# Peptides against a protein of PDB entry 4KTY, part 87

Target 1, 266 residues: chain A of PDB entry 4KTY
Amino acid sequence: YVLNDIGVIFYGEVNDIKTRSWSYGQFEDGILDTCLYVMDRAQMDLSGRGNPIKVSRVGSAMVNAKDDEGVLVGSWDNIYAYGVPPSAWTGSVDILLEYRSSENPVRYGQCWVFAGVFNTFLRCLGIPARIVTNYFSAHDNDANLQMDIFLEEDGNVNSKLTKDSVWNYHCWNEAWMTRPDLPVGFGGWQAVDSTPQENSDGMYRCGPASVQAIKHGHVCFQFDAPFVFAEVNSDLIYITAKKDGTHVVENVDATHIGKLIVTKQI

## One batch from the design tools (peptide; made by RFdiffusion4, then SolubleMPNN)

Design b2_p16_4_s4 (from b2_p16_4, 7 letters changed)
Fold by OpenDDE base, seed 5:
Structure b2_p16_4_s4 (fold): chain B 266 residues (1-266), chain A 16 residues (1-16)
Amino acid sequence: as target 1 above (266 residues)
Amino acid sequence: SQYKLDLQKIKDEINK
């Protein structure tokens, strides 16, 4: 989880699973220096740089460009006129070295690019890390642990009222660490995500969230456990918005979100 | 590419 410099990332759809190679290159010249530079740009205290909890949280913020002029600019509109299309990247090295030399965010990334660069960052700093792909990954934007799908009276989805969404797939990272800030048993793999999705206490970042805590329904533990829980386990709630302004729950689907979670075994 | 699913299609699938 630290020594491998080439990996496989799963993507596509649950019924058409695809794989792509990704070169992490954590041992390449200039990469460690770039990771230190990233922490310098974040103005991270030296005392915190040895703490994987703080490092992974800062990394989740700094690998994306939002808020802090971090590494990568995300784009999902298929318009990449001022940079490189996300699909053109084959590894982390070119991205990180470009960031170091230009001192400006690199364009463009999507989830697997963010996860690839973040994986390099974590491994370079000695934190065991892997990439996880979740198919039918929910994006809960109001932190209520469910996907609210609003329907017109005719049964059609009301796109104006429906704010939550679902990715065909989403990639994030798991980092291995102890969690002395949590009760015993919630160390080990921690979910961290650098793809900018939701604001977490002032910045677009996510994690570390205890995988064990989430697996056992403990979403009250820091950081961002409710959001990660919703990504893999939220119910689809179909709500009919009536003309009189009342809402009626028509159906609940507990089987669609998080249909398949895949990670490479090492 | 990563993309948001069509929720109408998901709704129609569950009704089948």
Scores: peptide ipSAE 0.628, ipTM 0.929, DockQ to the pose 0.915
Fold by OpenDDE base, seed 3:
Structure b2_p16_4_s4 (fold): chain B 266 residues (1-266), chain A 16 residues (1-16)
Amino acid sequence: as target 1 above (266 residues)
Amino acid sequence: SQYKLDLQKIKDEINK
């Protein structure tokens, strides 16, 4: 719902679901101008600014500061000495206006902050958007659609070998658009994510990935469908690393990732 | 806060 300037974001744990209010403020003074400024900083040609596919992909890159001095710097170490703690933000307006004023990335954000700002960006530009919260959200860092958990022979997790990880929860966005670049039926809601997680063809961005395609197991469609699919549907693969260097699959758990996906249409 | 889950804890829960 493009016209709603306030929303609710789900967070917390699957067994302790929490909600927080978020003011998108897409109609506030200076916000639209800031969104245009973001696209300017991305050096996005005017010809592409009318294409929601290009706009959402650029937005996914520019809402995070990585690669291009975009809007938000992420921090997950609970040390926020040089900025605002992610939990202190209540909306997108202050963040976007600070970015426009300082012309430097704003500190700090986590997934819901990225999603909140990205939601404002999309809505400002006339793209219907909503925030999605996924509990037990996988981070597949090698694009094999699995959560590879390596174990020592004693059964303990080998943290050195285990590169994949799972968020307690993760928020991203869905943007509504046609996808003429995809087969019929794969338009509509597209997953886009501005939280810097994985490099996508040279920069930290994600999407748009067809939600319908992902729901039907089609991960071959642009953009970043395998990553989004893995976030919600990865199997946990427990692999024992033997002393001789061989790997043995000990267990497969298909029930833990994506236990709850919450999307509120506001 | 958003945080990465303890995979060892997840494994232990599955084994119960």
Scores: peptide ipSAE 0.623, ipTM 0.928, DockQ to the pose 0.903
Fold by OpenDDE base, seed 2:
Structure b2_p16_4_s4 (fold): chain B 266 residues (1-266), chain A 16 residues (1-16)
Amino acid sequence: as target 1 above (266 residues)
Amino acid sequence: SQYKLDLQKIKDEINK
């Protein structure tokens, strides 16, 4: 994982899976220095830089530009006039070197770009890392572990009330590390996500969340396990908002979220 | 590209 500088990222639709090549370039000139610079910009104490838990969490925050003028600005509205379209990037090197040179956030990224750059960051710092793609990836915005879809009385979705959403696909990272802060057995792969989705204790960041903990429903374990759990396992809860203010659950669908989770082991 | 799904479409599918 650490030694492979070229990877494949899965994207598209669950019934039309696509792949794109991504050059991580963790061994290219200036990339390690840039990763150190990222931690400097985060004002990360030197004592924490040897701790993969702290490093991955800081990286999760700093690969996105929110809060801290981190590496990448996300854009999902198909307006990329003031930068590079997300699809134009082919690897992490140009992005990271531009960030180091300009000392300003780079425009623009979407999930695979964030994941690609984050993967480079982790690998540069000696943390085994891989990219994971989740199709029908839920975005739970209130940490209740479910997708709340509010309906009008006529059965149509109430977009104003419905705050949760579902990505056609979403990419994040898994980083390999021990978790001495968790009970025995919850080390190994940890989900970390640099795509800005939700605020986690004051910053747009996510993880590390123990994959094993999530698989066994231990969402109480730090960090951000409820959010990651919801991404892959949320039930769709269809709720009719009555005129009298009452809510009625019309239907529950446990089959739509997290239809396929793919990672390439290279 | 990455995009948010149409929840209405998802709802309609479940009703089939």
Scores: peptide ipSAE 0.619, ipTM 0.929, DockQ to the pose 0.911
Fold by OpenDDE base, seed 4:
Structure b2_p16_4_s4 (fold): chain B 266 residues (1-266), chain A 16 residues (1-16)
Amino acid sequence: as target 1 above (266 residues)
Amino acid sequence: SQYKLDLQKIKDEINK
């Protein structure tokens, strides 16, 4: 994984899977230096730079511009003034070099752009990494491990009662590392996400979360396991908001979130 | 592009 400088990212819909090429360019001139610069901007102690747990967590924070003037500004409103549309990027190199040169966040990214740049960052620093695409990816906004869908009595969705949402697809990264801070068996692939979705202990960051732990329903382990779990396993909870203010669970669907998770195999 | 799904559409499709 570390040696591959070109990859494929899956996107689109579960019934219309698409692929796009992405040039990671971890061996290109200036890229490693930029990754070191990113850690410098994060004020990361030198002692922690050899720890993939700390590095991946810092990377998840710094690849997005929120909180710390990190690498990429996200935009999902289809208006990309004063920057580059997310779809126009073809790799990480231009983004990282622009960041290093301007010392300002680069506009704009969406999940695959964040994941692409983050993948470069991880690989540059010797951390095996891959991009994962999850179709019907839940965004649990209130940390209840559910995807709440509120309905009016007439059956129409009331989108004002929750901030929970579902992405058509979402890309994040998995990084390979040991987890001495976790029980035995929860090392290996760790989910990390640089797309700014939720605040994690003061910063927009996510992970590393043990993939094995999540697969076995262990959401109590650091970092951000509940959020990652919800992305792939949230039940759709249909709740009718009654006129009297009461809420009634009308239906539960456990089959739609995380319908397909795709990643490159060795 | 990445986008948030219309939950109304999801409901309608699931409940067909």
Scores: peptide ipSAE 0.605, ipTM 0.925, DockQ to the pose 0.883

Design b2_p16_5_s1 (from b2_p16_5, 9 letters changed)
Fold by OpenDDE base, seed 4:
Structure b2_p16_5_s1 (fold): chain B 266 residues (1-266), chain A 16 residues (1-16)
Amino acid sequence: as target 1 above (266 residues)
Amino acid sequence: MVQYELDLQEILKKHK
């Protein structure tokens, strides 16, 4: 996982799975220096730079431009003025080198771009990492572990009552590390996500969240386990908003979110 | 290739 400088990223839809080649380029000139620069911009103490927990968390924050003028600006509105469309990127190298040169956030990325750059960052720093694609990936924005879908009395969706959403697919990273801060058994693969989705203790970042913990329904452990859990396991809750202001749960679908999670095996 | 949020109305149609 550390040595491969070219990878495959899964995308598309569960019924139409597609793959994209991505060049991580962690060994190319200037890339390691850029990764160190990223940590410098984050004002990360030297003492923490050897800790994969801290490094991955800082990386999740810094690969996105929010809060700290990090590497990538996300765009999902199909308007990519003053930058490069997310689909035009083929690897991490150009992005990271542009960031280092300009010292300004690079435009633009979506989940696989964030994941690609983050994967390079992790691997450059000696952290085994891989990209994971989740189809029907929920975005729980109110931390209730549900994907709320509000309906009008006529049965149509009311999109104003929640910001919860479902991505057709979403890519994030898993990083391998020990977790001495967690109970025994929750080390190994940790979910980390640099796509700016939710605020985590003051910054747009996510993880590291123990994959093992999440698989067993443990969402009480740092960091951001509830959010990651919701991405892969949220129930769709159909709620009718009555005119009198009451909410009635009409239906629950526990099968829609996280239909397929794809990553490379060893 | 673009990542996008699913139309909840479409999800609803499939659910019903």
Scores: peptide ipSAE 0.492, ipTM 0.895, DockQ to the pose 0.916
Fold by OpenDDE base, seed 2:
Formats: C-alpha cells, sequence, structure tokens
Structure b2_p16_5_s1 (fold): chain B 266 residues (1-266), chain A 16 residues (1-16)
C-alpha cells in the first residue's frame, strides 16, 4: 500500500466493470518535494505534518484547486478546452510536477485523477493508501443521509428541487491510520476524498472518515462521516412536491446506491 | 472512462 508505484483503478458501470492502470510514482524525483510544497501552499504548520489525520485532511483539500489554488481543476462538462482531458493522464507524476513548476492548478481531472494524485500524495508521505471505486455513488447535497428525488405532480423528476445526484461511479481514497481522536476500534482505513463535492467546514474537502465507524452507522464521528455514508448507503426517496407546497413520499428505494465498492488490495 | 451524473429520470423509470 506504500511501496507499489503502479496501480489499477476500477471504473465504468456495475454491470461492466473496467480497469485502467495508473502510475503513482511516489518515488520519482521531485515528487516528495512537491508533496511538501503542497503542504507549504496549504500553510500547514510543521507540527501537524507528522499527523496523518491532519495530513490526509489537508491533502483532501489541496489536491483539488477549489478554495486554495490546489493541484487539480475538475471538469465534468466534457469540454476541456484549456487543458488536458482527464482521460489523457496516465499517472500522478506529470500532474504533480506541473503543479510544482507552474505553481498553478492543473487542468483537468475527474474522480480517478483526483484519487490517483491523492494516492501518490498519501503514499509519498508514508501513509498507506488505496483507491476505492463506488458504483452508483450518491452525492448528498443537503447532509440528510438521503437521496431526495423530487417529482412533479406528473411524475417526472423536478430538476430544480432535486439537488442530490448520483455518479455512475466515483473514486476516492482510503488511508490507513490510527484515530486517537475517536473511540477505540475506529482506526484503520479512513475514507478521504479530494474530488470537490461538498463543503466541509469552509473548504471542499472530505475525511478522514472511519470506515469502521461508517460501516456500523457511527456517522457522528469526524470527519464528514455523514457524507461518506450517504455516498455508499443513501436511500432513494421519491418525493412529490404538491402545488400547495406539501411533500409526499411516494417511494423509497434502498437498493440502488452503493451497488458495488471495489478496491485493489495491493 | 468519463465520470458522469446519472439521469435520475432514467433511474425513476427503472424503479417503477
Amino acid sequence: as target 1 above (266 residues)
Amino acid sequence: MVQYELDLQEILKKHK
């Protein structure tokens, strides 16, 4: 989880799982220096740099360009006119070195690019890390642990009211660390996500969230456990918005989100 | 390879 510099990332659809290679290159020249530079740009104090909890949280913020001119600019509109298409990247090294050289965010990334670069960052700093792919990955936008799908009275989706969304797939990272800030038993793998999805206490970042805590429903534990929980376990709640302003729950589907979670154990 | 948001209308159709 630290020594492997080439990995496999799962993507595609739950019924058509695909893989691609990704070169992490955590041992390549200049990469460690770049990781330190990233922490410098984050203005992370020296005392915190030895704490994987703080490092992973800072990394989740800095691998994306939002808020802090971090490493990668995300783009999901299928128009990549001013940079490199996300699919053109083959590894983390070029991205990180470009960031270090230009001192400006690199365009463009999607979830696997964010996860790939973040994985390099974590491994480079001695934090065991892996990429996780979730198919039918929910994006809970209002922190209620549900996927609220609002319907018009005619039964069609009300796109204006429906703020939550579902990715065909989503990649994030798990980092191995102790969690002395949590009760005993909730160390180990921690979910961290650098893809900018939701604001977490003022910044687009996510985690570390204890995988064990989430698995056992302890979503009150820091950091961002409710969001990660929702990604993998949200119920689809179909709500009809009546003309009189009332909401009626029409259906609940507890089977669609988080159909498959895959990670390479290397 | 591209990550995209699913069409919720399509999900709804499958749910019904």
Scores: peptide ipSAE 0.524, ipTM 0.908, DockQ to the pose 0.936
Fold by OpenDDE base, seed 5:
Structure b2_p16_5_s1 (fold): chain B 266 residues (1-266), chain A 16 residues (1-16)
Amino acid sequence: as target 1 above (266 residues)
Amino acid sequence: MVQYELDLQEILKKHK
């Protein structure tokens, strides 16, 4: 999880799983220097650079360009003017070296590109890391641990009221570390995500969230455990918005989100 | 290859 410089990323749909090769290149010339540069741009205290909790959290913020002129600009509109389409990237090296050279965010990425670059960042700094793909990945935007789907009285989705969404698939990272800030037993794999999805205490970042804590329903543990929990285990809540302003829960689907979670374990 | 948001209306149809 540290020495492998080429990996496989899962994508596509649950009924049509696809894989692509990704070159992490954490040992190539200039990459470690670029990772240090990223932490410099984040103005990260030197004393914290040896702490994988702080490093992974800073990395989750800095791999995306939002807030801090970080590495990658995301685009999901199929418009990639003034940059490279996300699908054209084959690895992390070109992206990181471009960032170091230009000192400007690189265009463009989607989840697997963010995860690929973030994986390089973590591994380069000696943090064991892997990429995880979640199919039917929920985006809970109000931290209520559920996917709220608002319906008109005619039964159609009210897109104005419905703010939560579901990705066909989403990639993020798991980083291996001890968690002395948590109770015993919640170290090990920690979910971290550099794809800009939600604001976490002032900036677009996510994690580290204890995978063990999430598996056991402990969403109160830092950082961003409720969001990660919702990505993999949200219930779909169908709510009819009545004309009188009242809301009525009509249906609950507890089996739709997080149908398959895949990672390469070699 | 691209990541995209699912059409919730289609999900609703399958749910019913």
Scores: peptide ipSAE 0.532, ipTM 0.909, DockQ to the pose 0.942
Fold by OpenDDE base, seed 3:
Structure b2_p16_5_s1 (fold): chain B 266 residues (1-266), chain A 16 residues (1-16)
Amino acid sequence: as target 1 above (266 residues)
Amino acid sequence: MVQYELDLQEILKKHK
């Protein structure tokens, strides 16, 4: 994983899976220096730079521009007037070198761009990493492990009350590391996500969350396990908001979220 | 390649 500088990213929809190549370029000139620069910008203590737990968490925060003038600015409104459309990027190198040169966030990225750059960052620093694509990926924004879909009495979605959302697909990273801070068995692949989705203790970051822990329903372990769990396993809860202010659960769908999780194994 | 949020109304229709 660390040695492969070209990858494949899965995207699209569950019934129309697509792939694209992505050049990580972790061995290209200036890339390692840029990764170190990113940690410098994060004001990361030198003592923590050898700890993959700390490094991956910092990277999760710094690959996105929010909070700390990190690497990438996200855009999902199909307006990219002041930068490069997310689909135009072919790899991490140009993005990272632009960031290093300009010392300003690079525009623009979406999930696969964030994941691609983050993958380069991790691999540059010797952390085995891969990109994971989740189709029908939930965004639980109130940390209740559910996708709450509020309905009007007429049965239509109440967009004002419905704050949770579902991505057609979402890409994040898994980083390989030991987790001495967790019980035995929860090391290995850790989910980390640099796409700015939810605030985690003051910053837009996510992980590392033990994949094994999440797989077995253990969401109590740091970091951000509930959020990652919800991305792949949220139930859709349809709630009717009555005019009298009461809420009634009309239906529960446990089949829509996380229909397919794909990662390059080779 | 664009990532987008699904229309929950459409999901609801499929659910019914």
Scores: peptide ipSAE 0.511, ipTM 0.905, DockQ to the pose 0.935

Design b2_p16_5_s2 (from b2_p16_5, 11 letters changed)
Fold by OpenDDE base, seed 2:
Structure b2_p16_5_s2 (fold): chain B 266 residues (1-266), chain A 16 residues (1-16)
Amino acid sequence: as target 1 above (266 residues)
Amino acid sequence: MQQFELDLNEILKKNK
């Protein structure tokens, strides 16, 4: 997980799984220096740089450009006029070296680009890491562990009231580390996500969230376990908002979110 | 490759 500099990223749809190669290039010239530069830009003190919990959390924040002029600018509107289309990237090296050279955020990325660059960052710093793809990945934006889908009177989705969303697929990372800040048994793989989705205590970042904790319903464990849990296990709650302000649950679907979670075993 | 948000109406239709 640390030594492999070429990976495979899963994408597409659950019934049409696709793969692409991604060059992590964690051993390429200048990449380690760039990772250190990223931590410098984050103003991360030296004492924390040996702690994979702190490093992965900082990396989660810094691989995206939000808040801190980090590495990548995300774009999902199919308008990439002022940079490189996300699909044009073939690996992390060019992105990281451009960031180091320009000292400005690189345009543009989507989830697999964020995950690819973040994977390089983690591996470069000696943290075992892998990319995880979740199909039908929920984005819970109100931290209630469910997808609230509000319906109009005609039965269609009220897009104004419905703030939660579902990605066709989403890629994030898992990083291997001990978690002395958590109870025994919740070390190992930790979910971390650099794609800017939600604010976590003042910054667009996510994790590390214990995969074991999430699997066993311990969503109160730091960091951002509720959000990660919701990505893979949210129920779809269809709600009709009545004129009197009351909400009526019309239906609950527990089968759509997190249809498949895939990662390459290395 | 493009990542995009699903049309929730389409999901809803599948559930009906």
Scores: peptide ipSAE 0.545, ipTM 0.915, DockQ to the pose 0.934
Fold by OpenDDE base, seed 3:
Structure b2_p16_5_s2 (fold): chain B 266 residues (1-266), chain A 16 residues (1-16)
Amino acid sequence: as target 1 above (266 residues)
Amino acid sequence: MQQFELDLNEILKKNK
């Protein structure tokens, strides 16, 4: 999880799982320097750079360009006129070196690009890391641990009221570390996500969230455990918005989100 | 490889 500089990323649909190779290139010339530069741009004190909790959280923020002129600009509108289409990237090296050279955010990325670059960042700094793909990945927008799908009286989705969304798939990272700030047993793999999805205490970042804690339903632990939990375990709550302003729960689907979570074991 | 938000109406249809 540190030494392998080539990986496999899962994507596509749950019924049509696809894979692509990704070159992490953590040992390539200039990559370590770039990772250090990223932490410099984050104004991260030297005292924190030895702490994988702080490093992974900073990396989560800095791999995306939001807030802090970090590495990658996300784009999901299928218009990539001012950069490289996300699918054109084959690895982290070109992205990181471009960032270091230009000192400006690189365009463009989607989840697997963010995860790929973040994986390089973590591994380069000696943090064991892997990419995780979640099919039917929820984006809980209001931190209530559920997907609120509002319906019109005709049964169609009310897009104005419905703020939560579901990705066909989403990639993020898991980083291995001890968590002395958490109870015993919640170290090990920590979910971290550099794809800009939700604001976390003032920045677009996510994690580290204890995978073990989340698996056992503990969402009270820092950082961003509720959001990560919701990504993989949100119930779909179908709510009819009545003309009189009242809301009625019509249905609950507990099986749709997080149908398949895949990660490379080797 | 496009990542995209699912059409919730399609999800709803499959759930019915």
Scores: peptide ipSAE 0.534, ipTM 0.912, DockQ to the pose 0.929
Fold by OpenDDE base, seed 4:
Structure b2_p16_5_s2 (fold): chain B 266 residues (1-266), chain A 16 residues (1-16)
Amino acid sequence: as target 1 above (266 residues)
Amino acid sequence: MQQFELDLNEILKKNK
């Protein structure tokens, strides 16, 4: 994983899976220096730079521009003024070099762009990493492990009350590391996500979350396991808000979220 | 390649 500088990213829909190439370019001139610069901007202690847990968490925060003037500004409104449309990027190199040169966040990214740049960052620093695509990816906004869909009396979605959402697809990263901070068996692949979705202890970041822990339903372990779990396993809970303020669960769909998770296998 | 939030009403219709 560390040695491959070109990858494939899955996107589209579960019934229409699409792929695109992405150039990670971790060996290109200036890229490693830029990754070090990113950690410098994060004010990361030198002692922590050899710890993949700390590095991946810092990278998760710094690949997005929120909070800390990190690498990429996200945009999902199809208006990409004063920047590059997310789909126009073909790899990480131009983004990282622009960031290093301008010392300002680069516009714009969506999940695969964040994941691509983050993958480069991890690989540059010697952390095995891969991109994962989840179709029907939940965005749990209130950390209750559910997708709460509020309904009007007419049966339509109440958009004002419904804060949770579902991405058509979402890309994040898995990074390989030991987790001495977790019980035995929860090392290996760790989910990390640089797409700014939720605040995690004061910053827009996500992970590292043990994939093994999540697979076994352990969401109590650091970092952000509940959020990652929800992305792939949330039940859709349809709730009717009554006039008297009571909530009635009308339906539960346990099959809609996380229909397919795709990643490059060894 | 656009990543977008699904229309929950469409999901609801499919589940009916």
Scores: peptide ipSAE 0.527, ipTM 0.909, DockQ to the pose 0.938
Fold by OpenDDE base, seed 5:
Structure b2_p16_5_s2 (fold): chain B 266 residues (1-266), chain A 16 residues (1-16)
Amino acid sequence: as target 1 above (266 residues)
Amino acid sequence: MQQFELDLNEILKKNK
């Protein structure tokens, strides 16, 4: 999880799983220097750079350009003016070296690009890391651990009231570390995500969230465990908004979100 | 490889 410089990323649909190679290139010239530069741009204290909890959290913020002029600008509207389409990237090296040279955010990325670059960052700094793909990945926008789908009286989705969404697939990272800030047993794999989705205490970042804690329903532990839990285990709540302003729950689907979670095994 | 948001109406139809 540290030495491999070429990986496989899963994407596509649950019924048609696809893979692509990704070159992490954590040992190539200039990459370690760039990772240190990223932490310098984040104004990260030297004392914190040896702590994988702090490093992974800073990395989740800095791999995206939001808030802090970080590495990658996301784009999901199929318009990539003055940049590179996300699908054109084949690895992390060109992106990181461009960022170091230009000192400006690189355009453009989607989840697998963010995850690929973040994986390089983590591995380069000696943190074991892997990419995880979640099919039917929920985006909970109001932190209530549910996917609230509001319906019109005719049964169609009310797009104005419905703020939550579901990705066809989403990629993020898991980083291996101890968690002395959590109770015993919640170290190991930690979910971290650099794709800008939600604000976490003032920045677009996510994690580290204990995978073991999430699996056992402990969503109260730092960082961002409720959001990660919702990505993989949200119930779909179908709500009809009545004319009088009341809400009626019509149906609950507890099986749709997180149908398949895939990662490459070493 | 495009990542995109699913049409919730399509999901609803499948769940009926």
Scores: peptide ipSAE 0.540, ipTM 0.912, DockQ to the pose 0.945

